# Designs tried in a protein design run: peptides against a protein of PDB entry 1ZZD. Part 45

Target 1, 109 residues: chain A of PDB entry 1ZZD
Amino acid sequence: FQVVNPYLLRDLVDLGIWDEGMKQYLITQNGSIQGLPNVPQELKDLYKTVWEISQKTIINMAADRSVYIDQSHSLNLFLRAPTMGKLTSMHFYGWKKGLKTGMYYLRTQ

## One batch from the design tools (peptide; aimed at target 1 S54 K56 G85 M90)

Design b2_p30_5_s3 (made by RFdiffusion4, then SolubleMPNN; from b2_p30_5, 14 letters changed)
Fold by OpenDDE base, seed 1:
Structure b2_p30_5_s3 (fold): chain B 109 residues (1-109), chain A 30 residues (1-30)
Amino acid sequence: as target 1 above (109 residues)
Amino acid sequence: MEKIRKEAEEDEKLEKELEEEGEKADKELE
């Protein structure tokens, strides 16, 4: 299981704060950077874990994608029987989308 | 329309990769 989002890893490396200590910290925090004082707030807003946003928000992001992408079958599987792995996958997609357009779906619901 | 199509194709590819990773993760959690 991938604990660290690859895009987050890139950004942490670019900030020059990636090291073994950071890696271990993220493992213990399930990928959360919210508690890190040396990370810009902008990155904290983009890189939220599955538990830092509502599951409804994650589902809404996936549903919004279905307007433009014919993924009805895959979406139905996600919606009908979401597992931790599936939710994590959707969340990672949300992170990627947020990097491009801003994560306007990241709100409490 | 072209931009939307291109974005959709990229997103579909990403989704497939993430889905595979998600299924693997689920098996590891069981």
Scores: peptide ipSAE 0.023, ipTM 0.325, DockQ to the pose 0.142
OpenDDE base, seeds 2, 3, 4, 5: peptide ipSAE 0.019, 0.022, 0.022, 0.021; ipTM 0.349, 0.340, 0.368, 0.376

Design b2_p30_5_s4 (made by RFdiffusion4, then SolubleMPNN; from b2_p30_5, 17 letters changed)
Fold by OpenDDE base, seed 4:
Structure b2_p30_5_s4 (fold): chain B 109 residues (1-109), chain A 30 residues (1-30)
Amino acid sequence: as target 1 above (109 residues)
Amino acid sequence: MKEIKEKAKKDEEEEKELEEEGKLFDKLLA
């Protein structure tokens, strides 16, 4: 399993704060960024919410990804001949789509 | 046939872009 949330990884890279130290910190903290002073509070709040619902959400997103993959030609290509790179990319992409769906449900409830 | 081929080409290009992104993140997580 990956300790680091793929969205978090992207956001940390975008912030320019990703390095080996950050990687080790995240591993030690089980993916939590709550203790990082150089991360915007808005991002902490976002990932706090995601973390609190993470296990259930991850399962739901995995199920949603399966349905989405069946509908998406680009994702279908990953299933036909999956490589590690494709699987990683699919995980990021599917997670992105899953979060969008999850956020929609949170807003509608 | 032509439309299917064009769609396939677009899908292949998108796949390559996603694969490259995945490789980058794999390197970051290694």
Scores: peptide ipSAE 0.017, ipTM 0.253, DockQ to the pose 0.081
OpenDDE base, seeds 1, 2, 3, 5: peptide ipSAE 0.011, 0.011, 0.017, 0.015; ipTM 0.191, 0.188, 0.254, 0.235; seed 3 fails the geometry check

Design b2_p30_6 (made by RFdiffusion4)
Pose (drawn by RFdiffusion4):
Order: sequence, then C-alpha cells, then structure tokens
Structure b2_p30_6 (pose): chain A 109 residues (1-109), chain P 30 residues (1-30)
Amino acid sequence: as target 1 above (109 residues)
Amino acid sequence: EEEEEEEEEWFEEVLEEYEEYLEEKEEELE
C-alpha cells in the first residue's frame, strides 16, 4: 500500500501540484516536505515531521501539559544525528523540567 | 539552517548546565 497524510494531501490537490513530482518524491524523502521547491512556507511549517521538530519543543509542551497530568505520559523522543552529548542534554533538559517520564523509547538515526 | 544552529547551541548550553550540576553534587558529597 501507501497513503499520504490526508491534510497534507488535501492541500497539495488544492494547489494542483499533486502531480507525480510528489507521490514519488514524498516516499523517497521519508514523507518530508521541507525543501520541496514548489510548496508554500506555511505548509512547510504545518507539516513538519517529528524529526524536524526540536525535541526541545517536544519536552516543553510535555512539561506544559504535565501540571495537569495526575500520572505521567509516554514521551517518545526522536533524534536525528544522535551524539552522546545531544542525548545527555535531552535527558537533563527533561529532568530539570521536572518530568516524571523523561523518555519512553528513543527512536533514532 | 537557523533552526539547526539554534538547536545545536541549545544542546551545548544544556550540556554545560549538566556538567556544572554534577560538579556541585560532587562537592556536596565531599
């Protein structure tokens, strides 16, 4: 099979750029839209992959929501070019933000 | 590119804070 994010899909059709220079490109690009040559910036900002969102923001939104969480939450973390240093900062950042769950799975590479 | 530079700087700053925290804990243990 293979299916594209329906919201991203609706927008590409609404611009008529859903030509084949897309279904193919999208698959051989991990489903990323940054650096597509013909896509508005607003769409780029709205459809960031999790690999394209700073784990800093992920941790901050988790900290925000956590004051309303009686228990905890499964906080999966995603690192692009993972170094031991970046992981260390990610752990400490979540730790100093007072999170109960600093990390569920680490998805990487 | 700007977002990546800012993310790298943030990793470095948080790592420095972690090292400083560990030094303070070592002093407290001594």

Design b2_p30_6_s1 (made by RFdiffusion4, then SolubleMPNN; from b2_p30_6, 14 letters changed)
Fold by OpenDDE base, seed 2:
Structure b2_p30_6_s1 (fold): chain B 109 residues (1-109), chain A 30 residues (1-30)
Amino acid sequence: as target 1 above (109 residues)
Amino acid sequence: SKEEEEEEKFWKEELEEYKKFLEELKKLLE
């Protein structure tokens, strides 16, 4: 299975470019959006430098509360008893703070 | 301490907000 960055998924949905093709693309690219022509550069930069954390890191912090694509390409949301809840919360908090700044640039450009 | 309790409360609230974020995302992806 492949761990998917939930923040990235939300941004793709907000851009209106989330579909089956995008899902397959993310599977083949291990979650990277750097090669997508229809994604604003500022968003690519945001995830490249700040929020595109490795799948290993995502697993370590949020394996019990994350989004996965299994071998059948089914998208699943897992919510289990928290193991590293504080770290997950810190990552989420950091994302919100960073996203506000990033989205400001996207709106002004 | 009071400071520790406030910090713990803050992160618990963030965790709940994160759970809600995931639930909303699930609905968007259905």
Scores: peptide ipSAE 0.269, ipTM 0.756, DockQ to the pose 0.361
OpenDDE base, seeds 1, 3, 4, 5: peptide ipSAE 0.164, 0.236, 0.136, 0.078; ipTM 0.757, 0.745, 0.708, 0.558

Design b2_p30_6_s2 (made by RFdiffusion4, then SolubleMPNN; from b2_p30_6, 14 letters changed)
Fold by OpenDDE base, seed 2:
Structure b2_p30_6_s2 (fold): chain B 109 residues (1-109), chain A 30 residues (1-30)
Amino acid sequence: as target 1 above (109 residues)
Amino acid sequence: SKEEEEEEKFYEEELKKFEELLKELEELEE
């Protein structure tokens, strides 16, 4: 499941970019800000972790890739993506599916 | 300061609200 880094929230608020759109973005991106064009690279580096990479990998393995945008895509593309509800649903579906696959993998390896 | 406290409260409230939203969304997918 997804939790919010309180420091990330603070930084986004301080940048003046914390809004409903940002919330939806974070939901679909599992907390990653790597794809945000309006965030300084320094902050992206700060919150880039092995965890973030791993989570993205898991999600990508289990969910429709079409619902996600990469680091090169703009926020505008995200806003024009399928309904936010669908994107969110796919996100969580992918997450859970990935977990199940991972657990199976651990048992079989 | 009072302003700092208000900002802190805002952060905490937004954090709580967002985490609750995430929780609700996760529950909907179960």
Scores: peptide ipSAE 0.377, ipTM 0.839, DockQ to the pose 0.020
OpenDDE base, seeds 1, 3, 4, 5: peptide ipSAE 0.267, 0.312, 0.303, 0.339; ipTM 0.804, 0.817, 0.812, 0.828; seed 1 fails the geometry check

Design b2_p30_6_s3 (made by RFdiffusion4, then SolubleMPNN; from b2_p30_6, 13 letters changed)
Fold by OpenDDE base, seed 4:
Structure b2_p30_6_s3 (fold): chain B 109 residues (1-109), chain A 30 residues (1-30)
Amino acid sequence: as target 1 above (109 residues)
Amino acid sequence: DKEEEEEEKWYEEELEKYKKELEEKELLEK
């Protein structure tokens, strides 16, 4: 578990905007920089958290890498407001994409 | 947010596809 991505930290330092205030902000925002006006959009796009990227995209990327994920190499999906419908949709989509196992759904970090 | 709306739409569409396939399977089994 890591709140601040080390590469993000590097980039924020390079921008000259890293300080204690920024650190505390990231902690309160669970690593999100989307609300920061001092960060270029390209960095915001690069450092999206699991809550800010489509889970469909996550499934697509996993399917491109492997069509089979075992229990030791599980794919964790993250939902802000999980419902049975959403879980069913993701499982169905993943199955159709070739992912036969290893999909788990989380609502907590 | 557009991305959120698109993802919600995706959930609904995939769920509908699932239900359709399930219904078709049930019909074939009768």
Scores: peptide ipSAE 0.210, ipTM 0.762, DockQ to the pose 0.918
OpenDDE base, seeds 1, 2, 3, 5: peptide ipSAE 0.194, 0.156, 0.190, 0.153; ipTM 0.752, 0.696, 0.742, 0.686

Design b2_p30_6_s4 (made by RFdiffusion4, then SolubleMPNN; from b2_p30_6, 15 letters changed)
Fold by OpenDDE base, seed 4:
Structure b2_p30_6_s4 (fold): chain B 109 residues (1-109), chain A 30 residues (1-30)
Amino acid sequence: as target 1 above (109 residues)
Amino acid sequence: SAEEAEDEKFDEEELKEYLEELEKKKLEEE
């Protein structure tokens, strides 16, 4: 599978709720949108799953946005994973290895 | 370690820089 990219900014812009206040809110909430009343529950569920893995790993791997899949497909990938901890470990390992090679994305079969 | 990676979180300053970079890239695409 391809790297899961949280298209959070895109989705918030598409909803018409992105502004400086929203940006500051996300910073203080460590990227969480769970507390936002104007975000659809489906979107919250999607990003809840995405953020269950290492946020730092996902963000650092977002350097090459051309290799990421759509978030709707990514949700299914996470649900099929045996544990979120295992996914986090794999992503982190891939990221660290990528730092040495210059390849900042993780792919698997 | 893998266990350490499971608990690794983004600090506030790094998250700020990331979001600002994404914002810039998004605006350039429009």
Scores: peptide ipSAE 0.038, ipTM 0.467, DockQ to the pose 0.021
OpenDDE base, seeds 1, 2, 3, 5: peptide ipSAE 0.019, 0.015, 0.015, 0.017; ipTM 0.370, 0.344, 0.296, 0.382; seeds 1, 2, 5 fail the geometry check

Design b2_p30_7 (made by RFdiffusion4)
Pose (drawn by RFdiffusion4):
Structure b2_p30_7 (pose): chain A 109 residues (1-109), chain P 30 residues (1-30)
Amino acid sequence: as target 1 above (109 residues)
Amino acid sequence: EEELEEELEQMEEDEEEWEEEEEEAEEELE
């Protein structure tokens, strides 16, 4: 099979750019839209992959919501070019933010 | 619309600060 994010899908049709220079490009690009040459910036900002969102924002939103969480939450973490240093900063950042669950799975590469 | 703009600006700022913190952590490990 193979199916595209329906919201991203609706928008590409609404611009008529859902030509084949897309279904193909999208698959051989992980499903990323940054750096597509013909897509508005607003769409680029709205459809960031998790690999394109700073794990800092991910941790901050987790810290925000956590004051309302009686228990904890499964906080999966995503690192692009993972170094031991970046991981260390990610653990400490979540640690100093007071999170109960600093990390569920680390998805990487 | 304004809330979304503010959220995007915050995400940019977080990215910038996050890169600094990663560099510092790598320097300390070296």

Design b2_p30_7_s1 (made by RFdiffusion4, then SolubleMPNN; from b2_p30_7, 12 letters changed)
Fold by OpenDDE base, seed 4:
Structure b2_p30_7_s1 (fold): chain B 109 residues (1-109), chain A 30 residues (1-30)
Amino acid sequence: as target 1 above (109 residues)
Amino acid sequence: KEELEKLLKEEEEAKKEEEEEEKKAEEELE
């Protein structure tokens, strides 16, 4: 479930437009309010920026987690002989998590 | 106000559940 931004939820409640229909709309639109005619443009602009920041933060957290997973898995791969199964699972997990950045930092020693 | 607090609590619980499911999925890959 795509978590609705709690600030967006508050603002929609304050506008008196929050209902089950709005909830389902936001779920269908991946949290975007840009298509809503009853939302002020100023709020759309605000949450466009917040959504961009949130996506950037999610990407950065995913990249940081990827670095951490890559570091922890690199550490685990250094600690435990990488079974072919673990490498495949990591590759599949990295692919599934949209980690398109190939491990450029395979430091070949 | 009470309705908003309820909704925020439900969203926080849903987020925690998603984080727990993600953690469980990560543990299953390890």
Scores: peptide ipSAE 0.019, ipTM 0.270, DockQ to the pose 0.032
OpenDDE base, seeds 1, 2, 3, 5: peptide ipSAE 0.008, 0.006, 0.014, 0.000; ipTM 0.213, 0.187, 0.249, 0.196; seed 2 fails the geometry check

Design b2_p30_7_s2 (made by RFdiffusion4, then SolubleMPNN; from b2_p30_7, 14 letters changed)
Fold by OpenDDE base, seed 3:
Structure b2_p30_7_s2 (fold): chain B 109 residues (1-109), chain A 30 residues (1-30)
Amino acid sequence: as target 1 above (109 residues)
Amino acid sequence: MEELKKELEKLKEDEKEEEEDVKKAEELLK
Protein backbone atom coordinates (compact mmCIF):
# COMPACT_ATOMS: atom_id res chain seq x y z
CA PHE B 1 0.00 0.00 0.00
CA GLN B 2 1.02 3.58 -0.71
CA VAL B 3 -0.29 6.76 0.84
CA VAL B 4 -1.54 9.45 -1.55
CA ASN B 5 -3.38 12.74 -1.23
CA PRO B 6 -7.13 12.09 -1.53
CA TYR B 7 -7.69 15.55 -2.97
CA LEU B 8 -5.22 14.75 -5.72
CA LEU B 9 -7.17 11.61 -6.51
CA ARG B 10 -10.38 13.62 -6.63
CA ASP B 11 -8.87 16.17 -8.98
CA LEU B 12 -7.53 13.48 -11.29
CA VAL B 13 -10.95 11.85 -11.38
CA ASP B 14 -12.59 15.19 -12.11
CA LEU B 15 -10.21 15.65 -15.03
CA GLY B 16 -11.27 12.28 -16.38
CA ILE B 17 -7.69 11.03 -16.54
CA TRP B 18 -7.87 8.60 -13.65
CA ASP B 19 -7.39 5.03 -14.79
CA GLU B 20 -5.33 1.98 -13.98
CA GLY B 21 -2.35 3.40 -15.83
CA MET B 22 -2.48 6.61 -13.82
CA LYS B 23 -2.81 4.64 -10.62
CA GLN B 24 0.24 2.55 -11.39
CA TYR B 25 2.18 5.64 -12.37
CA LEU B 26 1.46 7.33 -9.05
CA ILE B 27 2.51 4.21 -7.20
CA THR B 28 5.82 4.01 -9.02
CA GLN B 29 6.42 7.75 -8.69
CA ASN B 30 5.57 7.92 -5.00
CA GLY B 31 2.60 10.19 -5.58
CA SER B 32 4.36 12.63 -7.90
CA ILE B 33 2.42 14.09 -10.82
CA GLN B 34 5.19 16.39 -11.98
CA GLY B 35 6.16 14.16 -14.86
CA LEU B 36 2.66 13.66 -16.24
CA PRO B 37 2.10 15.41 -19.57
CA ASN B 38 -1.68 15.24 -19.40
CA VAL B 39 -1.96 17.04 -16.06
CA PRO B 40 -2.50 20.81 -16.08
CA GLN B 41 0.38 22.89 -14.77
CA GLU B 42 -1.92 24.44 -12.20
CA LEU B 43 -2.39 21.05 -10.56
CA LYS B 44 1.32 20.35 -10.68
CA ASP B 45 1.96 23.59 -8.85
CA LEU B 46 -0.78 22.90 -6.34
CA TYR B 47 0.57 19.49 -5.45
CA LYS B 48 4.25 20.37 -5.64
CA THR B 49 4.54 20.03 -1.88
CA VAL B 50 3.17 16.51 -2.07
CA TRP B 51 5.84 15.61 -4.60
CA GLU B 52 8.50 16.95 -2.28
CA ILE B 53 7.46 14.70 0.59
CA SER B 54 10.10 12.07 1.11
CA GLN B 55 9.20 8.44 0.70
CA LYS B 56 10.31 7.87 4.26
CA THR B 57 7.86 10.47 5.51
CA ILE B 58 5.03 8.94 3.51
CA ILE B 59 5.80 5.48 4.85
CA ASN B 60 5.95 6.76 8.40
CA MET B 61 2.64 8.56 8.08
CA ALA B 62 1.08 5.50 6.50
CA ALA B 63 2.29 3.31 9.34
CA ASP B 64 0.90 5.67 11.95
CA ARG B 65 -2.43 5.91 10.19
CA SER B 66 -2.63 2.16 9.75
CA VAL B 67 -2.15 1.68 13.47
CA TYR B 68 -4.89 4.17 14.21
CA ILE B 69 -7.36 2.58 11.82
CA ASP B 70 -6.65 -0.90 13.07
CA GLN B 71 -6.81 0.22 16.69
CA SER B 72 -9.81 2.53 16.39
CA HIS B 73 -11.78 0.82 19.14
CA SER B 74 -8.72 0.67 21.35
CA LEU B 75 -8.16 4.38 20.80
CA ASN B 76 -11.70 5.13 21.86
CA LEU B 77 -11.12 3.14 25.01
CA PHE B 78 -7.89 5.01 25.67
CA LEU B 79 -9.65 8.35 25.37
CA ARG B 80 -11.97 7.30 28.17
CA ALA B 81 -9.02 6.79 30.49
CA PRO B 82 -7.18 10.05 31.21
CA THR B 83 -3.78 8.51 31.87
CA MET B 84 -3.87 6.33 28.82
CA GLY B 85 -5.27 9.22 26.82
CA LYS B 86 -2.17 11.27 27.43
CA LEU B 87 0.03 8.49 26.14
CA THR B 88 -2.22 8.06 23.12
CA SER B 89 -2.02 11.74 22.28
CA MET B 90 1.75 11.60 22.18
CA HIS B 91 1.73 8.40 20.19
CA PHE B 92 -0.42 9.79 17.39
CA TYR B 93 1.72 12.81 16.57
CA GLY B 94 2.84 11.24 13.32
CA TRP B 95 -0.71 10.25 12.51
CA LYS B 96 -1.86 13.82 13.08
CA LYS B 97 0.73 14.93 10.55
CA GLY B 98 -0.76 12.44 8.12
CA LEU B 99 -4.22 13.88 8.58
CA LYS B 100 -2.94 17.40 8.08
CA THR B 101 -1.45 16.47 4.73
CA GLY B 102 -4.51 14.47 3.73
CA MET B 103 -2.86 11.12 3.09
CA TYR B 104 -4.78 7.91 2.43
CA TYR B 105 -3.92 4.40 1.34
CA LEU B 106 -3.94 3.55 -2.34
CA ARG B 107 -4.10 -0.10 -3.30
CA THR B 108 -1.25 -1.36 -5.47
CA GLN B 109 -3.65 -3.05 -7.89
CA MET A 1 -15.43 6.13 -11.42
CA GLU A 2 -18.63 6.24 -9.44
CA GLU A 3 -17.39 3.64 -6.99
CA LEU A 4 -14.13 5.53 -6.58
CA LYS A 5 -16.01 8.71 -5.73
CA LYS A 6 -17.97 6.84 -3.10
CA GLU A 7 -14.79 5.44 -1.65
CA LEU A 8 -13.24 8.91 -1.50
CA GLU A 9 -16.28 10.27 0.29
CA LYS A 10 -16.08 7.44 2.79
CA LEU A 11 -12.42 8.22 3.43
CA LYS A 12 -13.26 11.87 4.04
CA GLU A 13 -15.90 10.94 6.58
CA ASP A 14 -13.49 8.61 8.31
CA GLU A 15 -10.92 11.40 8.43
CA LYS A 16 -13.37 13.70 10.19
CA GLU A 17 -14.04 11.09 12.83
CA GLU A 18 -10.34 10.49 13.31
CA GLU A 19 -9.67 14.21 13.65
CA GLU A 20 -12.19 14.37 16.45
CA ASP A 21 -10.44 11.54 18.22
CA VAL A 22 -7.11 13.36 17.93
CA LYS A 23 -8.66 16.48 19.38
CA LYS A 24 -10.00 14.54 22.34
CA ALA A 25 -6.60 12.99 22.90
CA GLU A 26 -4.99 16.43 22.90
CA GLU A 27 -7.46 17.62 25.49
CA LEU A 28 -6.45 14.78 27.76
CA LEU A 29 -2.80 15.71 27.30
CA LYS A 30 -3.41 19.12 28.91
Scores: peptide ipSAE 0.016, ipTM 0.290, DockQ to the pose 0.074
OpenDDE base, seeds 1, 2, 4, 5: peptide ipSAE 0.013, 0.015, 0.014, 0.014; ipTM 0.228, 0.243, 0.255, 0.260; seeds 2, 5 fail the geometry check

Design b2_p30_7_s3 (made by RFdiffusion4, then SolubleMPNN; from b2_p30_7, 14 letters changed)
Fold by OpenDDE base, seed 4:
Parts: structure tokens; sequence; C-alpha cells
Structure b2_p30_7_s3 (fold): chain B 109 residues (1-109), chain A 30 residues (1-30)
């Protein structure tokens, strides 16, 4: 089980705060960054909005489910501040992952 | 449309570079 989201890991590396101590902290917190004082609030809010799961991870989970069912369920995506680039990337990624049902709900917050 | 393709390609390249950096960071911690 990957406790650390790969996108979160990237963001923590980019911040220069990724180390073994941070890794152990995240393991004990089930991947939550909400309690970290050295993480920008914007990043906390982003991950909070998506329940600390990247949009790519959400799409992967939806695609993985779609392999085991005849009809894919509707995909709901949550974005705080979607850019046109990000929206397009998500659509293409979802298509590439073989989602039978297109993105039905895009929720912005 | 063309600008959007360019942005999407750039995002994919950036994601690949970042995945490599993350992998190097993980390898350093192991």
Amino acid sequence: as target 1 above (109 residues)
Amino acid sequence: MEKLKELLEKEKEDEKEEEEEVKKAEEKLL
C-alpha cells in the first residue's frame, strides 16, 4: 500500500522538505499533510479538496474499477482551481486509461 | 487547439522530469 501520493511526494521534494522523518510522519498520519506547519496552506487546501488524492490517482482508481465492470461508473473530479491545461490533461488521461464513461461531473471549489 | 497541445506536451515532459527527480529522491532515502 502506497501511503504517500506520488504527486504529494513530488510537491514535498520541490519544497525541499522531503526526508526520512517526513516519510515516517506521513505513514503515521495515513498520508495527511494537514498537520504539517512547513507546508504551504495552498497545498494543504488543494490536497484537502481532493481528499489528499491526486486527480490522476482518482482517474486511475476509476479506470481500475472500470476493468472489472461491464459499464463504467460516472467519474466525479474535484478541482479547486482548474486551468484549461489541467482540465485537458485530465480528459486525455482519462481517455488514455480507457474510461468507458467520460467525465460526467467536474466539481470546482 | 495548437497552444493547448503544446501545453499538454510540456506538462507531460515536466511530469516525466519530476517523476525522475522523485525517484532519485526515493533512492537517496533507501
Scores: peptide ipSAE 0.015, ipTM 0.210, DockQ to the pose 0.031
OpenDDE base, seeds 1, 2, 3, 5: peptide ipSAE 0.006, 0.008, 0.011, 0.000; ipTM 0.186, 0.265, 0.236, 0.165

Design b2_p30_7_s4 (made by RFdiffusion4, then SolubleMPNN; from b2_p30_7, 12 letters changed)
Fold by OpenDDE base, seed 5:
Structure b2_p30_7_s4 (fold): chain B 109 residues (1-109), chain A 30 residues (1-30)
Amino acid sequence: as target 1 above (109 residues)
Amino acid sequence: SEELKKLLEKERKDEEEEEEEEKKAEELLE
């Protein structure tokens, strides 16, 4: 599973700010870039929909967040968990909602 | 209808693009 929106990842690379620190930050923030000072506001506005996920899901992920920062093997196990799968799906939905056609949006509602 | 065919084709193309970007993202996250 992917925890980062692929288009967001591309944009961060294009900005030259993608590194291991950024990766870990995004993992701990469940894919949110809203708190990053070195990201243009326009980009934050573009990807705000990706952060529009269930607060319950965010809380559930935060409860198990230590798995991401303790061990690489533990991270891999967590990425396979159903909760992570749900988060990934929501991130992709947010991406699609912002970038796809109106017809696609209606289909996914 | 032709309109429906165009919509379905557009959705297919978008899905293919999404899969390509997902592959690239996976490579960057490894």
Scores: peptide ipSAE 0.020, ipTM 0.243, DockQ to the pose 0.032
OpenDDE base, seeds 1, 2, 3, 4: peptide ipSAE 0.011, 0.014, 0.016, 0.019; ipTM 0.209, 0.267, 0.250, 0.254; seeds 1, 3 fail the geometry check

Design b2_p30_8 (made by RFdiffusion4)
Pose (drawn by RFdiffusion4):
Structure b2_p30_8 (pose): chain A 109 residues (1-109), chain P 30 residues (1-30)
Amino acid sequence: as target 1 above (109 residues)
Amino acid sequence: EEEELAEELQFIEEKLEELEETEDFSDLDE
């Protein structure tokens, strides 16, 4: 099979750029749209992959919502070019933010 | 293997001390 994010899909059709320079490019790019040459910036900002969102924001939104969470939440973490140092800062950042669940799975590479 | 593990643990400890003092998490912006 193979299906594209339906919201991203609707927008590419609405711009008529859903030409084949897309279905193919999208798959051999991990489904990223940053650095596509013909796509508006607003769409780039809206459809960031999780690999393209700072794990800092992920942790902050988790801290925000956590004051309303009686228990905890499964906080999966995503690192692009993972170094031991970046992982250490990610753990400590979640730690100092007072999170109960600093990390569920680490998805990497 | 034991020497390499000790070096990695030392690095983690030094990094945690640096973070406790500086609170610099700019590497997470990437």

Design b2_p30_8_s1 (made by RFdiffusion4, then SolubleMPNN; from b2_p30_8, 12 letters changed)
Fold by OpenDDE base, seed 3:
Structure b2_p30_8_s1 (fold): chain B 109 residues (1-109), chain A 30 residues (1-30)
Amino acid sequence: as target 1 above (109 residues)
Amino acid sequence: SEEEEEKRLKEIEKLKEELEKTEDFSILDE
């Protein structure tokens, strides 16, 4: 499943553009905001690296063949302050359990 | 299908190369 960076979520909320549509957009874009016209370029630049890291984690998990990732049914998982290792574990667990729905503010620490 | 899986894997490898500058992380214990 997909994990949305809590700081990104905050910034989108601060911009006043966070809604159900935005959430669905992020799901379909695997967390990328690069294609959003109503997001300042500075934010896009800021979260580019973060997005890349998270995507690499997902990709690595898929490459290991231990987890099948269906991007068409990605789900959002919101965490407060996750480590990359924990994010990896959660992604693994989520896909292992076949989660198809997102959760908000899941606490794993 | 197996062919589709092969294509998927190739795409994954390509994406991994593009993201090579980022770090890898291990899965933590449950």
Scores: peptide ipSAE 0.017, ipTM 0.332, DockQ to the pose 0.058
OpenDDE base, seeds 1, 2, 4, 5: peptide ipSAE 0.016, 0.019, 0.016, 0.015; ipTM 0.299, 0.307, 0.318, 0.312; seeds 2, 5 fail the geometry check

Design b2_p30_8_s2 (made by RFdiffusion4, then SolubleMPNN; from b2_p30_8, 15 letters changed)
Fold by OpenDDE base, seed 4:
Structure b2_p30_8_s2 (fold): chain B 109 residues (1-109), chain A 30 residues (1-30)
Amino acid sequence: as target 1 above (109 residues)
Amino acid sequence: DEEARRRMEAEIEALKAELEKTEDFSILDE
């Protein structure tokens, strides 16, 4: 099953290397970045361990940790009216707030 | 597999669209 880690997508965008070619590369490589020379090894190591995790699993783990995110009002709204869009946004919010390292541990729970 | 490719592309596009909308995370406040 092909999945895309939202953290990976964000990191590729942040690196400024995201484009149509990169998109097609990910598609052909089943989401793997291991063959990309312009990606830091640290990121490859990180995503080597988590890239195969299903998108739903990643989102669920992020949602489970959402109560620890320092955004009380937004979190409350999310919990009251959860949508897939909000779940994805929470995932990215968690990423922005430091769940890059957290994802390594999230998968172990 | 063509179907798998299409699913992957659709997922990427959905995530990319969400990423662009979530720069300020305003959707969390909706």
Scores: peptide ipSAE 0.093, ipTM 0.508, DockQ to the pose 0.089
OpenDDE base, seeds 1, 2, 3, 5: peptide ipSAE 0.077, 0.064, 0.042, 0.084; ipTM 0.488, 0.528, 0.412, 0.496

Design b2_p30_8_s3 (made by RFdiffusion4, then SolubleMPNN; from b2_p30_8, 13 letters changed)
Fold by OpenDDE base, seed 4:
Structure b2_p30_8_s3 (fold): chain B 109 residues (1-109), chain A 30 residues (1-30)
Amino acid sequence: as target 1 above (109 residues)
Amino acid sequence: MEEEEKKRLEEIKKLKEELEKTEDFSILDE
C-alpha cells in the first residue's frame, strides 16, 4: 500500500476494482495503472497526475481498514507461457468479470 | 480544495461509465 497514493486508492475503491489482486498489481507496477487494458485514457491520465485532496479525506480513507488490509482469501492462477500483456489483461479481466477474490499467486507451467 | 475534490468525484463518475463500456480483452486469446 505504501506505493499507492491516497487519491489513486480512493478512485480505485470508487470504481469498485480495488481488491487484493489490484493491490498486488500496483505493487509490482510501482503504483501505476498505465498498463491496464480497457481502462479509459482519461482515467490513466487522472492517476498519473498529482491531485491534492484534503487531509480530512485522507484520514477518512485511512479509517476504512478494509481498503488497507490484505484479503484473507487468495486466488491462484496457472498460465502457460504468459506474456506481460496477457498477465496484465488477465488481472483486469478477472476483476471485470466479477472475481470476488483477487489474484495473489501466479504460477506458470 | 473541497471544490476540487467535488470536481474530481464527478470526473470519476464519468470515467466509471466509460470503463463499463470497454470490453476488449482479445489479448487473452493470444
Scores: peptide ipSAE 0.047, ipTM 0.232, DockQ to the pose 0.077
OpenDDE base, seeds 1, 2, 3, 5: peptide ipSAE 0.019, 0.026, 0.028, 0.025; ipTM 0.273, 0.232, 0.265, 0.271

Design b2_p30_8_s4 (made by RFdiffusion4, then SolubleMPNN; from b2_p30_8, 12 letters changed)
Fold by OpenDDE base, seed 2:
Structure b2_p30_8_s4 (fold): chain B 109 residues (1-109), chain A 30 residues (1-30)
Amino acid sequence: as target 1 above (109 residues)
Amino acid sequence: SEEELERRLKEIEELKEKLEKTEDYSILDE
């Protein structure tokens, strides 16, 4: 499954910072670049998204609707002030909830 | 840098291991 937003991938390539290490990092971060020190802030801001609802709620909703939708649909999560613990928890919680598509893209508010 | 990414990756893996044991997802409600 696609873990990195195609536009984000393009931007990272254009910046010359896309490599295997970056790829592996993004896989574990479900596409989030917010924690990367070598990414320009402008790019981080570009991929920020405002969400005020609980991420657990979003995951629950995704799990519920995944019963009715094609597994090709990726889950896009939006975080406010994400921490590594939160990101990790999202990963496991999503897995526990049976999301087979996984997270496609993770953004930060 | 590549080294920074590797450090971050390691941190995530360690957190995953810890979380797998506790299975506490309350942090998601924050």
Scores: peptide ipSAE 0.051, ipTM 0.348, DockQ to the pose 0.352
OpenDDE base, seeds 1, 3, 4, 5: peptide ipSAE 0.041, 0.045, 0.032, 0.044; ipTM 0.415, 0.321, 0.365, 0.396

